# Peptides against a protein of PDB entry 4PAS: the designs that were tried, part 2

Target 1, 39 residues: chain A of PDB entry 4PAS
Amino acid sequence: SVNQASTSRLEGLQSENHRLRMKITELDKDLEEVTMQLQ
Target 2, 39 residues: chain A of PDB entry 4PAS as posed
Amino acid sequence: SVNQASTSRLEGLQSENHHLRMKITELDKDLEEVTMQLQ

## One batch from the design tools (peptide; aimed at target 1 R21 L31 V34)

Design b1_p18_3_s4 (made by RFdiffusion4, then SolubleMPNN; its pose is not in this set)
Fold by OpenDDE base, seed 1:
Structure b1_p18_3_s4 (fold): chain B 39 residues (1-39), chain A 18 residues (1-18)
Amino acid sequence: as target 1 above (39 residues)
Amino acid sequence: LEEKVRELEKELEELKKQ
């Protein structure tokens, strides 16, 4: 059904959004560590 | 539901550009 397709798409987008938010947090930490090593 | 899917698609595309 249209509702099942929209629900499965929403779940995929929520999972990928969470993965990318975690990757941003890791990159922010790596940038902080590099900044501290250059001081 | 369809509007929420479009909002998350936009946010996902913004996150992929970083």
Scores: peptide ipSAE 0.040, ipTM 0.576, DockQ to the pose 0.056
OpenDDE base, seeds 2, 3, 4, 5: peptide ipSAE 0.039, 0.038, 0.038, 0.039; ipTM 0.570, 0.567, 0.564, 0.564

Design b1_p18_4 (made by RFdiffusion4)
Pose (drawn by RFdiffusion4):
Structure b1_p18_4 (pose): chain A 39 residues (1-39), chain P 18 residues (1-18)
Amino acid sequence: as target 2 above (39 residues)
Amino acid sequence: LEERLEELEKEREEVLEQ
């Protein structure tokens, strides 16, 4: 059952990767919007 | 707003490191 645990770990990390990439997308939007507001 | 941009860049870098 350590094999199934490893598979679940990978899937969870893939989920976490997507969450982080969605957050980078949002932050890039924020950086642009604040840069436009400042300039 | 400059301070806010620095905070955003820092947060973005921290998310990339994760």

Design b1_p18_4_s1 (made by RFdiffusion4, then SolubleMPNN; from b1_p18_4, 10 letters changed)
Fold by OpenDDE base, seed 4:
Structure b1_p18_4_s1 (fold): chain B 39 residues (1-39), chain A 18 residues (1-18)
Amino acid sequence: as target 1 above (39 residues)
Amino acid sequence: LEKKIQELKEKKEEVLKK
């Protein structure tokens, strides 16, 4: 149904948004670690 | 190490632009 397609699309966008936020946090941590190793 | 910092900044920017 149109409602099922809309719900599945929203769930997909929510999961991708969460994945991208987790990847930003990982990259920030890796950047901090490498920056600390240069000090 | 400086090159690695730049690569991580570029990857972060690529993720933020999506």
Scores: peptide ipSAE 0.044, ipTM 0.598, DockQ to the pose 0.852
OpenDDE base, seeds 1, 2, 3, 5: peptide ipSAE 0.041, 0.044, 0.043, 0.037; ipTM 0.591, 0.596, 0.594, 0.528

Design b1_p18_4_s2 (made by RFdiffusion4, then SolubleMPNN; from b1_p18_4, 6 letters changed; failed a check: too like the target's own chain)
Amino acid sequence: LEKKIEELKKEKEEVLKQ

Design b1_p18_4_s4 (made by RFdiffusion4, then SolubleMPNN; from b1_p18_4, 7 letters changed)
Fold by OpenDDE base, seed 2:
Structure b1_p18_4_s4 (fold): chain B 39 residues (1-39), chain A 18 residues (1-18)
Amino acid sequence: as target 1 above (39 residues)
Amino acid sequence: LEEKIKELEKEKQELLEK
């Protein structure tokens, strides 16, 4: 149904958004570690 | 639901541009 397609799209967007936020947090941590090593 | 999908699509796009 249209509602099932919209729900599956929402769940996919929520999952991908969470994955991207976690990746940014990991990159920010890696940048902090590199910055600390260069000091 | 449709407005929440648009919000999450915008946020995903902003995260992909970083």
Scores: peptide ipSAE 0.050, ipTM 0.608, DockQ to the pose 0.061
OpenDDE base, seeds 1, 3, 4, 5: peptide ipSAE 0.047, 0.050, 0.033, 0.049; ipTM 0.602, 0.608, 0.474, 0.610

Design b1_p18_5 (made by RFdiffusion4)
Pose (drawn by RFdiffusion4):
Structure b1_p18_5 (pose): chain A 39 residues (1-39), chain P 18 residues (1-18)
Amino acid sequence: as target 2 above (39 residues)
Amino acid sequence: EERLEEIKEERQEILEKL
């Protein structure tokens, strides 16, 4: 069952990767909007 | 400007996690 545990770990990390990349998309938008506000 | 630096720092922290 350690094999199934490894598969679940990978899937979880993939889900976490997506969550982080969605957050970077948001932050890039924030950076642009604040930069426009400041300039 | 402080808010822009905070956003950059948060983004960098997330890039380190990836």

Design b1_p18_5_s3 (made by RFdiffusion4, then SolubleMPNN; from b1_p18_5, 7 letters changed)
Fold by OpenDDE base, seed 1:
Structure b1_p18_5_s3 (fold): chain B 39 residues (1-39), chain A 18 residues (1-18)
Amino acid sequence: as target 1 above (39 residues)
Amino acid sequence: MEKLEQIKKEKEEITEKL
């Protein structure tokens, strides 16, 4: 149904958003480590 | 320096997708 397709799309976007946020957290740690090494 | 700029660029590209 249209509702099922909309729900599955939202769940896909929510899972991707979570993945991207976790990657930002990893990159922020990498930025901290590299910044510390440059001091 | 190159690694720092690479990480900043990757973070920007990810932030635009949020």
Scores: peptide ipSAE 0.213, ipTM 0.769, DockQ to the pose 0.978
OpenDDE base, seeds 2, 3, 4, 5: peptide ipSAE 0.213, 0.210, 0.210, 0.210; ipTM 0.769, 0.768, 0.768, 0.768

Design b1_p18_7_s4 (made by RFdiffusion4, then SolubleMPNN; its pose is not in this set)
Fold by OpenDDE base, seed 1:
Structure b1_p18_7_s4 (fold): chain B 39 residues (1-39), chain A 18 residues (1-18)
Amino acid sequence: as target 1 above (39 residues)
Amino acid sequence: LEKKLQELQKEKEEVLRQ
Protein backbone atom coordinates (compact mmCIF):
# COMPACT_ATOMS: atom_id res chain seq x y z
CA SER B 1 0.00 0.00 0.00
CA VAL B 2 1.01 3.71 -0.19
CA ASN B 3 1.38 3.65 3.63
CA GLN B 4 3.69 0.59 3.51
CA ALA B 5 5.87 2.26 0.84
CA SER B 6 6.09 5.44 2.97
CA THR B 7 6.96 3.42 6.12
CA SER B 8 9.65 1.39 4.29
CA ARG B 9 11.17 4.64 2.91
CA LEU B 10 11.24 6.18 6.41
CA GLU B 11 12.87 3.03 7.87
CA GLY B 12 15.51 3.17 5.10
CA LEU B 13 16.23 6.86 5.84
CA GLN B 14 16.38 6.16 9.61
CA SER B 15 18.83 3.27 9.03
CA GLU B 16 21.01 5.46 6.77
CA ASN B 17 20.87 8.33 9.30
CA HIS B 18 22.01 5.91 12.03
CA ARG B 19 24.86 4.60 9.81
CA LEU B 20 26.02 8.17 9.08
CA ARG B 21 25.86 9.13 12.80
CA MET B 22 27.96 6.08 13.75
CA LYS B 23 30.51 6.98 11.05
CA ILE B 24 30.72 10.56 12.41
CA THR B 25 31.30 9.17 15.93
CA GLU B 26 34.16 6.98 14.63
CA LEU B 27 35.71 9.90 12.71
CA ASP B 28 35.45 12.20 15.75
CA LYS B 29 37.30 9.60 17.85
CA ASP B 30 40.03 9.23 15.20
CA LEU B 31 40.28 13.05 14.94
CA GLU B 32 40.65 13.33 18.73
CA GLU B 33 43.43 10.69 18.72
CA VAL B 34 45.34 12.39 15.87
CA THR B 35 44.84 15.84 17.45
CA MET B 36 46.17 14.57 20.79
CA GLN B 37 49.25 13.13 19.00
CA LEU B 38 49.89 16.58 17.40
CA GLN B 39 49.87 18.39 20.82
CA LEU A 1 50.06 13.07 11.34
CA GLU A 2 48.98 16.39 9.74
CA LYS A 3 48.15 14.57 6.49
CA LYS A 4 46.06 12.01 8.40
CA LEU A 5 44.22 14.82 10.24
CA GLN A 6 43.36 16.47 6.90
CA GLU A 7 42.18 13.12 5.45
CA LEU A 8 39.87 12.50 8.44
CA GLN A 9 38.53 16.09 8.32
CA LYS A 10 37.79 15.67 4.60
CA GLU A 11 36.06 12.30 5.22
CA LYS A 12 33.94 13.88 8.01
CA GLU A 13 32.91 16.73 5.71
CA GLU A 14 31.93 14.19 3.02
CA VAL A 15 29.78 12.22 5.49
CA LEU A 16 28.10 15.46 6.72
CA ARG A 17 27.10 16.26 3.09
CA GLN A 18 25.16 12.94 2.71
Scores: peptide ipSAE 0.296, ipTM 0.779, DockQ to the pose 0.911
OpenDDE base, seeds 2, 3, 4, 5: peptide ipSAE 0.286, 0.296, 0.285, 0.283; ipTM 0.775, 0.779, 0.776, 0.774

Design b1_p18_8_s2 (made by RFdiffusion4, then SolubleMPNN; failed a check: too like the target's own chain; its pose is not in this set)
Amino acid sequence: LEEKLEKLKKELEEVRAQ

## One batch from the design tools (peptide; aimed at target 1 R9 L13 E16 R21)

Design b1_p19_1_s2 (made by RFdiffusion4, then SolubleMPNN; failed a check: too like the target's own chain; its pose is not in this set)
Amino acid sequence: IEGLESENHHLREKIRELE

Design b1_p19_1_s4 (made by RFdiffusion4, then SolubleMPNN; failed a check: too like the target's own chain; its pose is not in this set)
Amino acid sequence: VEGLESENHHLREKIKELE

Design b1_p19_4 (made by RFdiffusion4)
Pose (drawn by RFdiffusion4):
Structure b1_p19_4 (pose): chain A 39 residues (1-39), chain P 19 residues (1-19)
Amino acid sequence: as target 2 above (39 residues)
Amino acid sequence: TLEELEENEEEIAEAEEEL
């Protein structure tokens, strides 16, 4: 059952990876919008 | 957020090696 645990761990890390990449997309948008506001 | 993403990519690589 440690094999199934390893599979679940990878899937969870993939989900986390997507969450983080989505947050970077948002932040890049924020960086642009604030930069436009400041300039 | 970029540091957490880098750490997460390392953890994925490790999990793939374990599998």

Design b1_p19_6 (made by RFdiffusion4)
Pose (drawn by RFdiffusion4):
Structure b1_p19_6 (pose): chain A 39 residues (1-39), chain P 19 residues (1-19)
Amino acid sequence: as target 2 above (39 residues)
Amino acid sequence: HLEELEEERQELLEKIEEL
């Protein structure tokens, strides 16, 4: 059952990866919008 | 505020590398 645990770990890390990448997308938008506001 | 956003973005990139 440690094999199944390893598979679940990978899937969880993939989900976390997506969450993080979606947050980067948002932050890139924030950086642009604040840069436009400042300039 | 731009510096805070850049720092937060960098931390997220580091978190992705740790995955």

Design b1_p19_6_s1 (made by RFdiffusion4, then SolubleMPNN; from b1_p19_6, 11 letters changed)
Fold by OpenDDE base, seed 4:
Structure b1_p19_6_s1 (fold): chain B 39 residues (1-39), chain A 19 residues (1-19)
Amino acid sequence: as target 1 above (39 residues)
Amino acid sequence: MIEKLRKEKEELEEKLKQL
């Protein structure tokens, strides 16, 4: 149904949003670690 | 190394704004 397609799309976008936020947090940690190693 | 990680972060932040 149109509702099932809309729900599946929203769940996909929510999962991708979460994945991208986790990668940004990981990159911030890696940037902090590299910055500390260069001091 | 740092500039590569900064660029990757910026590319991911721009993808996040498009969701």
Scores: peptide ipSAE 0.132, ipTM 0.696, DockQ to the pose 0.962
OpenDDE base, seeds 1, 2, 3, 5: peptide ipSAE 0.126, 0.132, 0.102, 0.123; ipTM 0.691, 0.696, 0.668, 0.692

Design b1_p19_6_s3 (made by RFdiffusion4, then SolubleMPNN; from b1_p19_6, 11 letters changed)
Fold by OpenDDE base, seed 3:
Structure b1_p19_6_s3 (fold): chain B 39 residues (1-39), chain A 19 residues (1-19)
Amino acid sequence: as target 1 above (39 residues)
Amino acid sequence: ELERLRKEKEELRRRLEAL
């Protein structure tokens, strides 16, 4: 039970970490495109 | 637009660091 709660929490944190990293990468691309259009 | 995207990126970085 304690190990299952710890593993489910880690999986939740790993999935959210991945989601946030992917969104940061998308925004970096959007910022690069906007920066290129302003040059 | 550029300032909006910069603010959103910084908010997502803060959420990532708080995990």
Scores: peptide ipSAE 0.071, ipTM 0.619, DockQ to the pose 0.921
OpenDDE base, seeds 1, 2, 4, 5: peptide ipSAE 0.040, 0.044, 0.039, 0.044; ipTM 0.570, 0.581, 0.559, 0.552

## One batch from the design tools (peptide; aimed at target 1 D28 L38)

Design b1_p21_1_s1 (made by RFdiffusion4, then SolubleMPNN; failed a check: too like the target's own chain; its pose is not in this set)
Amino acid sequence: SEELQKKIKELEKEKEEVEKK

Design b1_p21_1_s2 (made by RFdiffusion4, then SolubleMPNN; failed a check: too like the target's own chain; its pose is not in this set)
Amino acid sequence: MEELRQKIKELEKEKEEVLAQ

Design b1_p21_1_s3 (made by RFdiffusion4, then SolubleMPNN; failed a check: too like the target's own chain; its pose is not in this set)
Amino acid sequence: KKELEEKIKELEKEKEEVLAQ

Design b1_p21_1_s4 (made by RFdiffusion4, then SolubleMPNN; failed a check: too like the target's own chain; its pose is not in this set)
Amino acid sequence: KKELEEKIKELEKEKEEVLKK

Design b1_p21_2_s2 (made by RFdiffusion4, then SolubleMPNN; failed a check: too like the target's own chain; its pose is not in this set)
Amino acid sequence: SEEEEKQKLLEELTKQLQELE

Design b1_p21_4 (made by RFdiffusion4)
Pose (drawn by RFdiffusion4):
Structure b1_p21_4 (pose): chain A 39 residues (1-39), chain P 21 residues (1-21)
Amino acid sequence: as target 2 above (39 residues)
Amino acid sequence: LEEKLEELEEEREELLEKLEE
């Protein structure tokens, strides 16, 4: 069952990866919008 | 607003470091 645990770990890390890439997308938007507001 | 841009850049860098880990 450690094999199934390893598979679940990978899937969870993939999910966390997507969460983080979605947050970077949002932050890139924030950086642009604040940069436009400042300039 | 400059301080806000610095906070956003720090937060983004921290997320990139987490992706590298």

Design b1_p21_4_s3 (made by RFdiffusion4, then SolubleMPNN; from b1_p21_4, 10 letters changed)
Fold by OpenDDE base, seed 5:
Structure b1_p21_4_s3 (fold): chain B 39 residues (1-39), chain A 21 residues (1-21)
Amino acid sequence: as target 1 above (39 residues)
Amino acid sequence: LEEEIKRLQMEKEELLERLKA
């Protein structure tokens, strides 16, 4: 149904959003680590 | 290490753009 398609799309976007945010957090940690190595 | 920082920053920018799309 249209509702099922819409909810499935939203759930997919929410899961991708979470994945991207976690990866950004990991990159920020890596950037901090490399920055400290330059000091 | 400066090139590594640049690489990570570019990857972060790409992920941020995907998040906005």
Scores: peptide ipSAE 0.316, ipTM 0.781, DockQ to the pose 0.959
OpenDDE base, seeds 1, 2, 3, 4: peptide ipSAE 0.313, 0.309, 0.312, 0.311; ipTM 0.781, 0.779, 0.780, 0.780

Design b1_p21_5_s1 (made by RFdiffusion4, then SolubleMPNN; its pose is not in this set)
Fold by OpenDDE base, seed 1:
Structure b1_p21_5_s1 (fold): chain B 39 residues (1-39), chain A 21 residues (1-21)
Amino acid sequence: as target 1 above (39 residues)
Amino acid sequence: SLEELIEKLKKKIEELMKQYE
């Protein structure tokens, strides 16, 4: 159904959003390491 | 090295940007 397709799309976007947030968190820590080396 | 680390991070950033619609 249309509702099932919409919910599946939303769930996919939510999982991708979570994945991207985790990668951003990792990147923040990597940038912190670079900052420490530059200081 | 620091230079290598920076290049790896740049690559990670580019990869992240490709994931956005």
Scores: peptide ipSAE 0.252, ipTM 0.742, DockQ to the pose 0.046
OpenDDE base, seeds 2, 3, 4, 5: peptide ipSAE 0.247, 0.251, 0.251, 0.250; ipTM 0.737, 0.739, 0.741, 0.739

Design b1_p21_5_s4 (made by RFdiffusion4, then SolubleMPNN; its pose is not in this set)
Fold by OpenDDE base, seed 5:
Structure b1_p21_5_s4 (fold): chain B 39 residues (1-39), chain A 21 residues (1-21)
Amino acid sequence: as target 1 above (39 residues)
Amino acid sequence: DLEKEIQELEERREELMQKYQ
């Protein structure tokens, strides 16, 4: 149904958004570590 | 509204991909 397709799309987007936010946090941490090592 | 929430998440995903991928 349209509702099932919208729900599955929403769940997929929520999971991907979470994954991308976690990846940003990891990259920010890695950048901080590299910056600290260069000081 | 599920379609509005989907749109907001798609816009946010695109912004994140452009900056970090």
Scores: peptide ipSAE 0.098, ipTM 0.697, DockQ to the pose 0.061
OpenDDE base, seeds 1, 2, 3, 4: peptide ipSAE 0.065, 0.089, 0.090, 0.091; ipTM 0.517, 0.686, 0.693, 0.691

Design b1_p21_7 (made by RFdiffusion4)
Pose (drawn by RFdiffusion4):
Formats: sequence, structure tokens, C-alpha cells
Structure b1_p21_7 (pose): chain A 39 residues (1-39), chain P 21 residues (1-21)
Amino acid sequence: as target 2 above (39 residues)
Amino acid sequence: EEREELKERLEELKEEREELL
């Protein structure tokens, strides 16, 4: 059952990767919008 | 003052983005 645990770990990390990449998308938007507001 | 606050906000966003990468 350690094999199934390893598979679940990978799937979890993939989910966490997506969450983080979505957050970076948002932050890039924020950086642009604040840069436009400042300039 | 507002301009300094926006610059501080841009630095915070850059730091958070870099931490996430």
C-alpha cells in the first residue's frame, strides 16, 4: 500500500502545482494593474 | 504617499510571486 500512497502523493502535488500556477497568473495581473496605476 | 504605498505593494507582489516559483 506504500505504492498507492506514492501515487496519491504525486496526484496531490500536481493539484498543488496547479493551485500555485493559478496564483502566479493572478499575481502577474496584479503586478500589471498596479504598475499601470503607479505610472 | 500614495505613490510610495503603490511601490511597496509592487515589491510585496514580486516577493510573493518569487516565493511561489

Design b1_p21_7_s3 (made by RFdiffusion4, then SolubleMPNN; from b1_p21_7, 11 letters changed)
Fold by OpenDDE base, seed 5:
Structure b1_p21_7_s3 (fold): chain B 39 residues (1-39), chain A 21 residues (1-21)
Amino acid sequence: as target 1 above (39 residues)
Amino acid sequence: SEREELEKKIKELEKQKQELL
């Protein structure tokens, strides 16, 4: 149904959003580590 | 120098972060 297709798309977008947020957190940690190495 | 390589790494990580937004 249209509702099932919309729900499956939302679940995919939520999963991708979570993946991207985790990757941003990793990059922020790597930036902090490199910043400390420059001090 | 080591400092120049770390400065390059910062710029690359900042670029990657912006590509995810």
Scores: peptide ipSAE 0.038, ipTM 0.505, DockQ to the pose 0.913
OpenDDE base, seeds 1, 2, 3, 4: peptide ipSAE 0.037, 0.033, 0.037, 0.033; ipTM 0.505, 0.543, 0.508, 0.535

## One batch from the design tools (peptide; made by RFdiffusion4, then SolubleMPNN; aimed at target 1 T7 R9 Q14; its pose is not in this set)

Design b1_p22_6_s1
Fold by OpenDDE base, seed 3:
Structure b1_p22_6_s1 (fold): chain B 39 residues (1-39), chain A 22 residues (1-22)
Amino acid sequence: as target 1 above (39 residues)
Amino acid sequence: SEAERERQQAITEEAERLEKEN
């Protein structure tokens, strides 16, 4: 149904959003480590 | 610096909060 297709698309976008936020968290930790080495 | 570590910690904690809500 149109509702099932919309739900599956939303779940895909939520999963990608989670992946991207995890990548931001990783990069923030890497930046902290570099900052600690330089300061 | 300590102030930069505190800022990065706050950004990381906000990212982790938004991940749990999503």
Scores: peptide ipSAE 0.027, ipTM 0.443, DockQ to the pose 0.024
OpenDDE base, seeds 1, 2, 4, 5: peptide ipSAE 0.027, 0.023, 0.023, 0.026; ipTM 0.446, 0.435, 0.429, 0.442; seed 1 fails the geometry check

## One batch from the design tools (peptide; aimed at target 1 N17 R21 D28)

Design b1_p23_1 (made by RFdiffusion4)
Pose (drawn by RFdiffusion4):
Structure b1_p23_1 (pose): chain A 39 residues (1-39), chain P 23 residues (1-23)
Amino acid sequence: as target 2 above (39 residues)
Amino acid sequence: LEEKLEELEEEREELLEKIEEVE
């Protein structure tokens, strides 16, 4: 069952990767919007 | 607003580091 645990770990890390990449997308938007507001 | 931009850049950098750790 350690094999199934490893598979679940990978899948969870893939979910976490997506969450982080969606957050970077949002932050890039924020950086542009604040930069426009400042300039 | 400049302080806000610095905070946003810092948070983005931390998230890139977290992606590296996840990968």

Design b1_p23_1_s1 (made by RFdiffusion4, then SolubleMPNN; from b1_p23_1, 11 letters changed)
Fold by OpenDDE base, seed 2:
Structure b1_p23_1_s1 (fold): chain B 39 residues (1-39), chain A 23 residues (1-23)
Amino acid sequence: as target 1 above (39 residues)
Amino acid sequence: LKEKIEHLRMEKEELEKKLQELE
């Protein structure tokens, strides 16, 4: 149904948004670690 | 180490752009 397609799209966008936020947090940690190694 | 920092910064910027498209 149109409602099921809209729900599945929203769940896909929410999961991708969460994945992107987690990856940004990982990259920030890696950047901090490498920056500390340069000091 | 400087090249690794630049790689991680570029990857982060691309992911931040994709995140803004979802907000």
Scores: peptide ipSAE 0.101, ipTM 0.640, DockQ to the pose 0.900
OpenDDE base, seeds 1, 3, 4, 5: peptide ipSAE 0.096, 0.111, 0.082, 0.079; ipTM 0.634, 0.661, 0.615, 0.610; seed 3 fails the geometry check

Design b1_p23_2_s3 (made by RFdiffusion4, then SolubleMPNN; failed a check: too like the target's own chain; its pose is not in this set)
Amino acid sequence: SENHHLRMKITELDKDLEEVTMQ

Design b1_p23_3_s1 (made by RFdiffusion4, then SolubleMPNN; failed a check: the pose's geometry; its pose is not in this set)
Amino acid sequence: ENHHLRMKITELDKDLEEVTMQL

Design b1_p23_4_s4 (made by RFdiffusion4, then SolubleMPNN; failed a check: too like the target's own chain; its pose is not in this set)
Amino acid sequence: SLQEEQEEIRRLLKELEERRMQL

Design b1_p23_5_s2 (made by RFdiffusion4, then SolubleMPNN; failed a check: too like the target's own chain; its pose is not in this set)
Amino acid sequence: ENQHLRMKITELDKDLEEVTMQL

Design b1_p23_7_s2 (made by RFdiffusion4, then SolubleMPNN; failed a check: too like the target's own chain; its pose is not in this set)
Amino acid sequence: ENHHLRMKITELDKDLEEVTMQL

Design b1_p23_7_s4 (made by RFdiffusion4, then SolubleMPNN; failed a check: too like the target's own chain; its pose is not in this set)
Amino acid sequence: ENHHLRMKITELDKDLEELTMQL

## One batch from the design tools (peptide; aimed at target 1 L31 T35)

Design b1_p24_1_s1 (made by RFdiffusion4, then SolubleMPNN; failed a check: too like the target's own chain; its pose is not in this set)
Amino acid sequence: SENQHLRMKITELDKDLEELTMQL

Design b1_p24_2 (made by RFdiffusion4)
Pose (drawn by RFdiffusion4):
Structure b1_p24_2 (pose): chain A 39 residues (1-39), chain P 24 residues (1-24)
Amino acid sequence: as target 2 above (39 residues)
Amino acid sequence: ELEEKLEELEEEREELLEEIEENE
């Protein structure tokens, strides 16, 4: 069952990767919007 | 205030990139 645990770990890390990449998309939008507001 | 906000956003973004790299 450690094999199944390893598979679940990878799937979970893939989910976490997507969450982080979505957050970076947001932050890039924030950086542009604040930069436009400042300039 | 807006410049401080931009610095905070850039730090947070960098931290997320580092976390992605560590997870990979």

Design b1_p24_2_s3 (made by RFdiffusion4, then SolubleMPNN; from b1_p24_2, 11 letters changed)
Fold by OpenDDE base, seed 1:
Structure b1_p24_2_s3 (fold): chain B 39 residues (1-39), chain A 24 residues (1-24)
Amino acid sequence: as target 1 above (39 residues)
Amino acid sequence: SLEEKIEHLRMEKEELEKRLEELE
């Protein structure tokens, strides 16, 4: 149904959003570590 | 180099932030 398609899309977007946020957090940590090594 | 690694990570982060904005 249209509702099932919409819910599946939302779940996909929510999971991707979470994945992206976690990756950004990881990159921030890596950037901090590398920046500290340059000091 | 470490400078190159920083630049690569910054570029990757920027792309991910753009994609995140599209999902908001």
Scores: peptide ipSAE 0.093, ipTM 0.634, DockQ to the pose 0.911
OpenDDE base, seeds 2, 3, 4, 5: peptide ipSAE 0.123, 0.127, 0.168, 0.060; ipTM 0.678, 0.679, 0.735, 0.574; seeds 2, 3, 4 fail the geometry check

Design b1_p24_3 (made by RFdiffusion4; failed a check: too like the target's own chain)
Pose (drawn by RFdiffusion4):
Structure b1_p24_3 (pose): chain A 39 residues (1-39), chain P 24 residues (1-24)
Amino acid sequence: as target 2 above (39 residues)
Amino acid sequence: ENHHLRMKITELDKDLEEVTMQLQ
């Protein structure tokens, strides 16, 4: 069952990867909006 | 307001770097 545990670990890390990439997308938007507000 | 926005950009840059490092 350590094999199934490894598969679940990878799937979880993929989910976490997506969550982080979505957050970067948001932050890039925030950087642009605040940059426009400042300039 | 200008100083506040510049501090906000510094915070955003810091957050982006930390999220990028965590992703890597």

Design b1_p24_3_s3 (made by RFdiffusion4, then SolubleMPNN; from b1_p24_3, 11 letters changed; failed a check: too like the target's own chain)
Amino acid sequence: KKEELEKKITELKKELEEVTKKLE

Design b1_p24_3_s4 (made by RFdiffusion4, then SolubleMPNN; from b1_p24_3, 11 letters changed; failed a check: too like the target's own chain)
Amino acid sequence: KKEELEKKITELKKELEEVTKKLA

Design b1_p24_4 (made by RFdiffusion4)
Pose (drawn by RFdiffusion4):
Structure b1_p24_4 (pose): chain A 39 residues (1-39), chain P 24 residues (1-24)
Amino acid sequence: as target 2 above (39 residues)
Amino acid sequence: ELEEKLEELEEEREELLEKIEEQE
């Protein structure tokens, strides 16, 4: 069952990767909007 | 205040990219 545990770990990490890439997308938007507000 | 906010956003973005790199 350590094999199934490894598979679940990978799937969890993929989910966490997507959550982080979605957050970077949002931050890039924030950087642009604040940059436009400042300039 | 807006410049400080931009620095905070950039720092948070770099931390998230580092977390992705360490994860990979």

Design b1_p24_5 (made by RFdiffusion4)
Pose (drawn by RFdiffusion4):
Structure b1_p24_5 (pose): chain A 39 residues (1-39), chain P 24 residues (1-24)
Amino acid sequence: as target 2 above (39 residues)
Amino acid sequence: EELEEKLEELEEEREELLEKLEEL
């Protein structure tokens, strides 16, 4: 059952990867919007 | 000044997320 645990770990990390990449997308938007507001 | 500080905070947070992606 350690094999199934390893598979679940990978799937979880993929989910976490997507969450982080969605947050970077948002932050890039924030950086641009604040940069435009400042300039 | 407040907007410049905000940009610094956003850049830091973005960098920390890139570091978290490297740790995955």

Design b1_p24_7 (made by RFdiffusion4)
Pose (drawn by RFdiffusion4):
Structure b1_p24_7 (pose): chain A 39 residues (1-39), chain P 24 residues (1-24)
Amino acid sequence: as target 2 above (39 residues)
Amino acid sequence: ELEEIKEEREEVLEELEENNEEIE
């Protein structure tokens, strides 16, 4: 069952990866919007 | 505010790097 645990770990890390990439997309938007506000 | 956003983005990039290493 350690094999199944490893598979679940990878799937969880993929989910976390997507969450982080979505957050970076948002932050890039924030950086642009604040940069436009400041300039 | 812009500096805070840049710091938060850097922190998220560090967490993404660590996560990509664990996926590998």

Design b1_p24_7_s1 (made by RFdiffusion4, then SolubleMPNN; from b1_p24_7, 13 letters changed)
Fold by OpenDDE base, seed 5:
Structure b1_p24_7_s1 (fold): chain B 39 residues (1-39), chain A 24 residues (1-24)
Amino acid sequence: as target 1 above (39 residues)
Amino acid sequence: RLEEIKKEKEELRKKLKEVEQQIS
C-alpha cells in the first residue's frame, strides 16, 4: 500500500542516516589515530 | 591517508545531509 511504501522508505532513510553517522564516527576515530601517529 | 580520510568523511557528510533532507 501507499502507507507501507512510505513507511518502508522512511525506515530505509533512517537506517541510512544511522549508517552514515556511524561511518563518520569511525572516520573521525581513524583521523584521530592517524593524526597522533603523524605527531 | 589523512587527506583520503578527510575526503571520504566530507563525501559522507554530503550524503548525510541529503538523507536528512529527505527524512524531513
Scores: peptide ipSAE 0.445, ipTM 0.861, DockQ to the pose 0.950
OpenDDE base, seeds 1, 2, 3, 4: peptide ipSAE 0.444, 0.442, 0.443, 0.441; ipTM 0.861, 0.860, 0.860, 0.860

Design b1_p24_7_s3 (made by RFdiffusion4, then SolubleMPNN; from b1_p24_7, 13 letters changed)
Fold by OpenDDE base, seed 1:
Structure b1_p24_7_s3 (fold): chain B 39 residues (1-39), chain A 24 residues (1-24)
Amino acid sequence: as target 1 above (39 residues)
Amino acid sequence: RLEEIKKEKHELEKKLKETEEKIK
C-alpha cells in the first residue's frame, strides 16, 4: 500500500542516516589515528 | 591518507544532509 511504501521509505532513510553517522564516527577515529602517526 | 579520509568524510556528511532533508 501507499502507507506501507511511505513507512518503508522513512525507515530506509532513518537506517541510512544512522549508517552514515556511524561511518563518520569511524572516520573521525581514523583521522585521529593518522594524525597521531604523523606526529 | 589524511586528506583522503577528510574528503570521504565530507562526502558522507553531504549524503547525511540529503537523508535528513528527505526525512523532514
Scores: peptide ipSAE 0.650, ipTM 0.913, DockQ to the pose 0.946
OpenDDE base, seeds 2, 3, 4, 5: peptide ipSAE 0.650, 0.649, 0.650, 0.650; ipTM 0.914, 0.913, 0.913, 0.913

Design b1_p24_8 (made by RFdiffusion4; failed a check: a repeat of another design)
Pose (drawn by RFdiffusion4):
Structure b1_p24_8 (pose): chain A 39 residues (1-39), chain P 24 residues (1-24)
Amino acid sequence: as target 2 above (39 residues)
Amino acid sequence: ELEEIKEEREEVLEELEENNEEIE
């Protein structure tokens, strides 16, 4: 069952990866919007 | 505010790097 545990780990890390990439998309938007506000 | 956003983005990028290493 350690094999199934490894598979679940990978899937979880993929889900976490997507969450982080979505947050970077948001932050890039925030950087642009604040940069426009400041300039 | 812009500096705070840049710091948060960098922290998220560090977390993403660590996560990509664990996936590899």

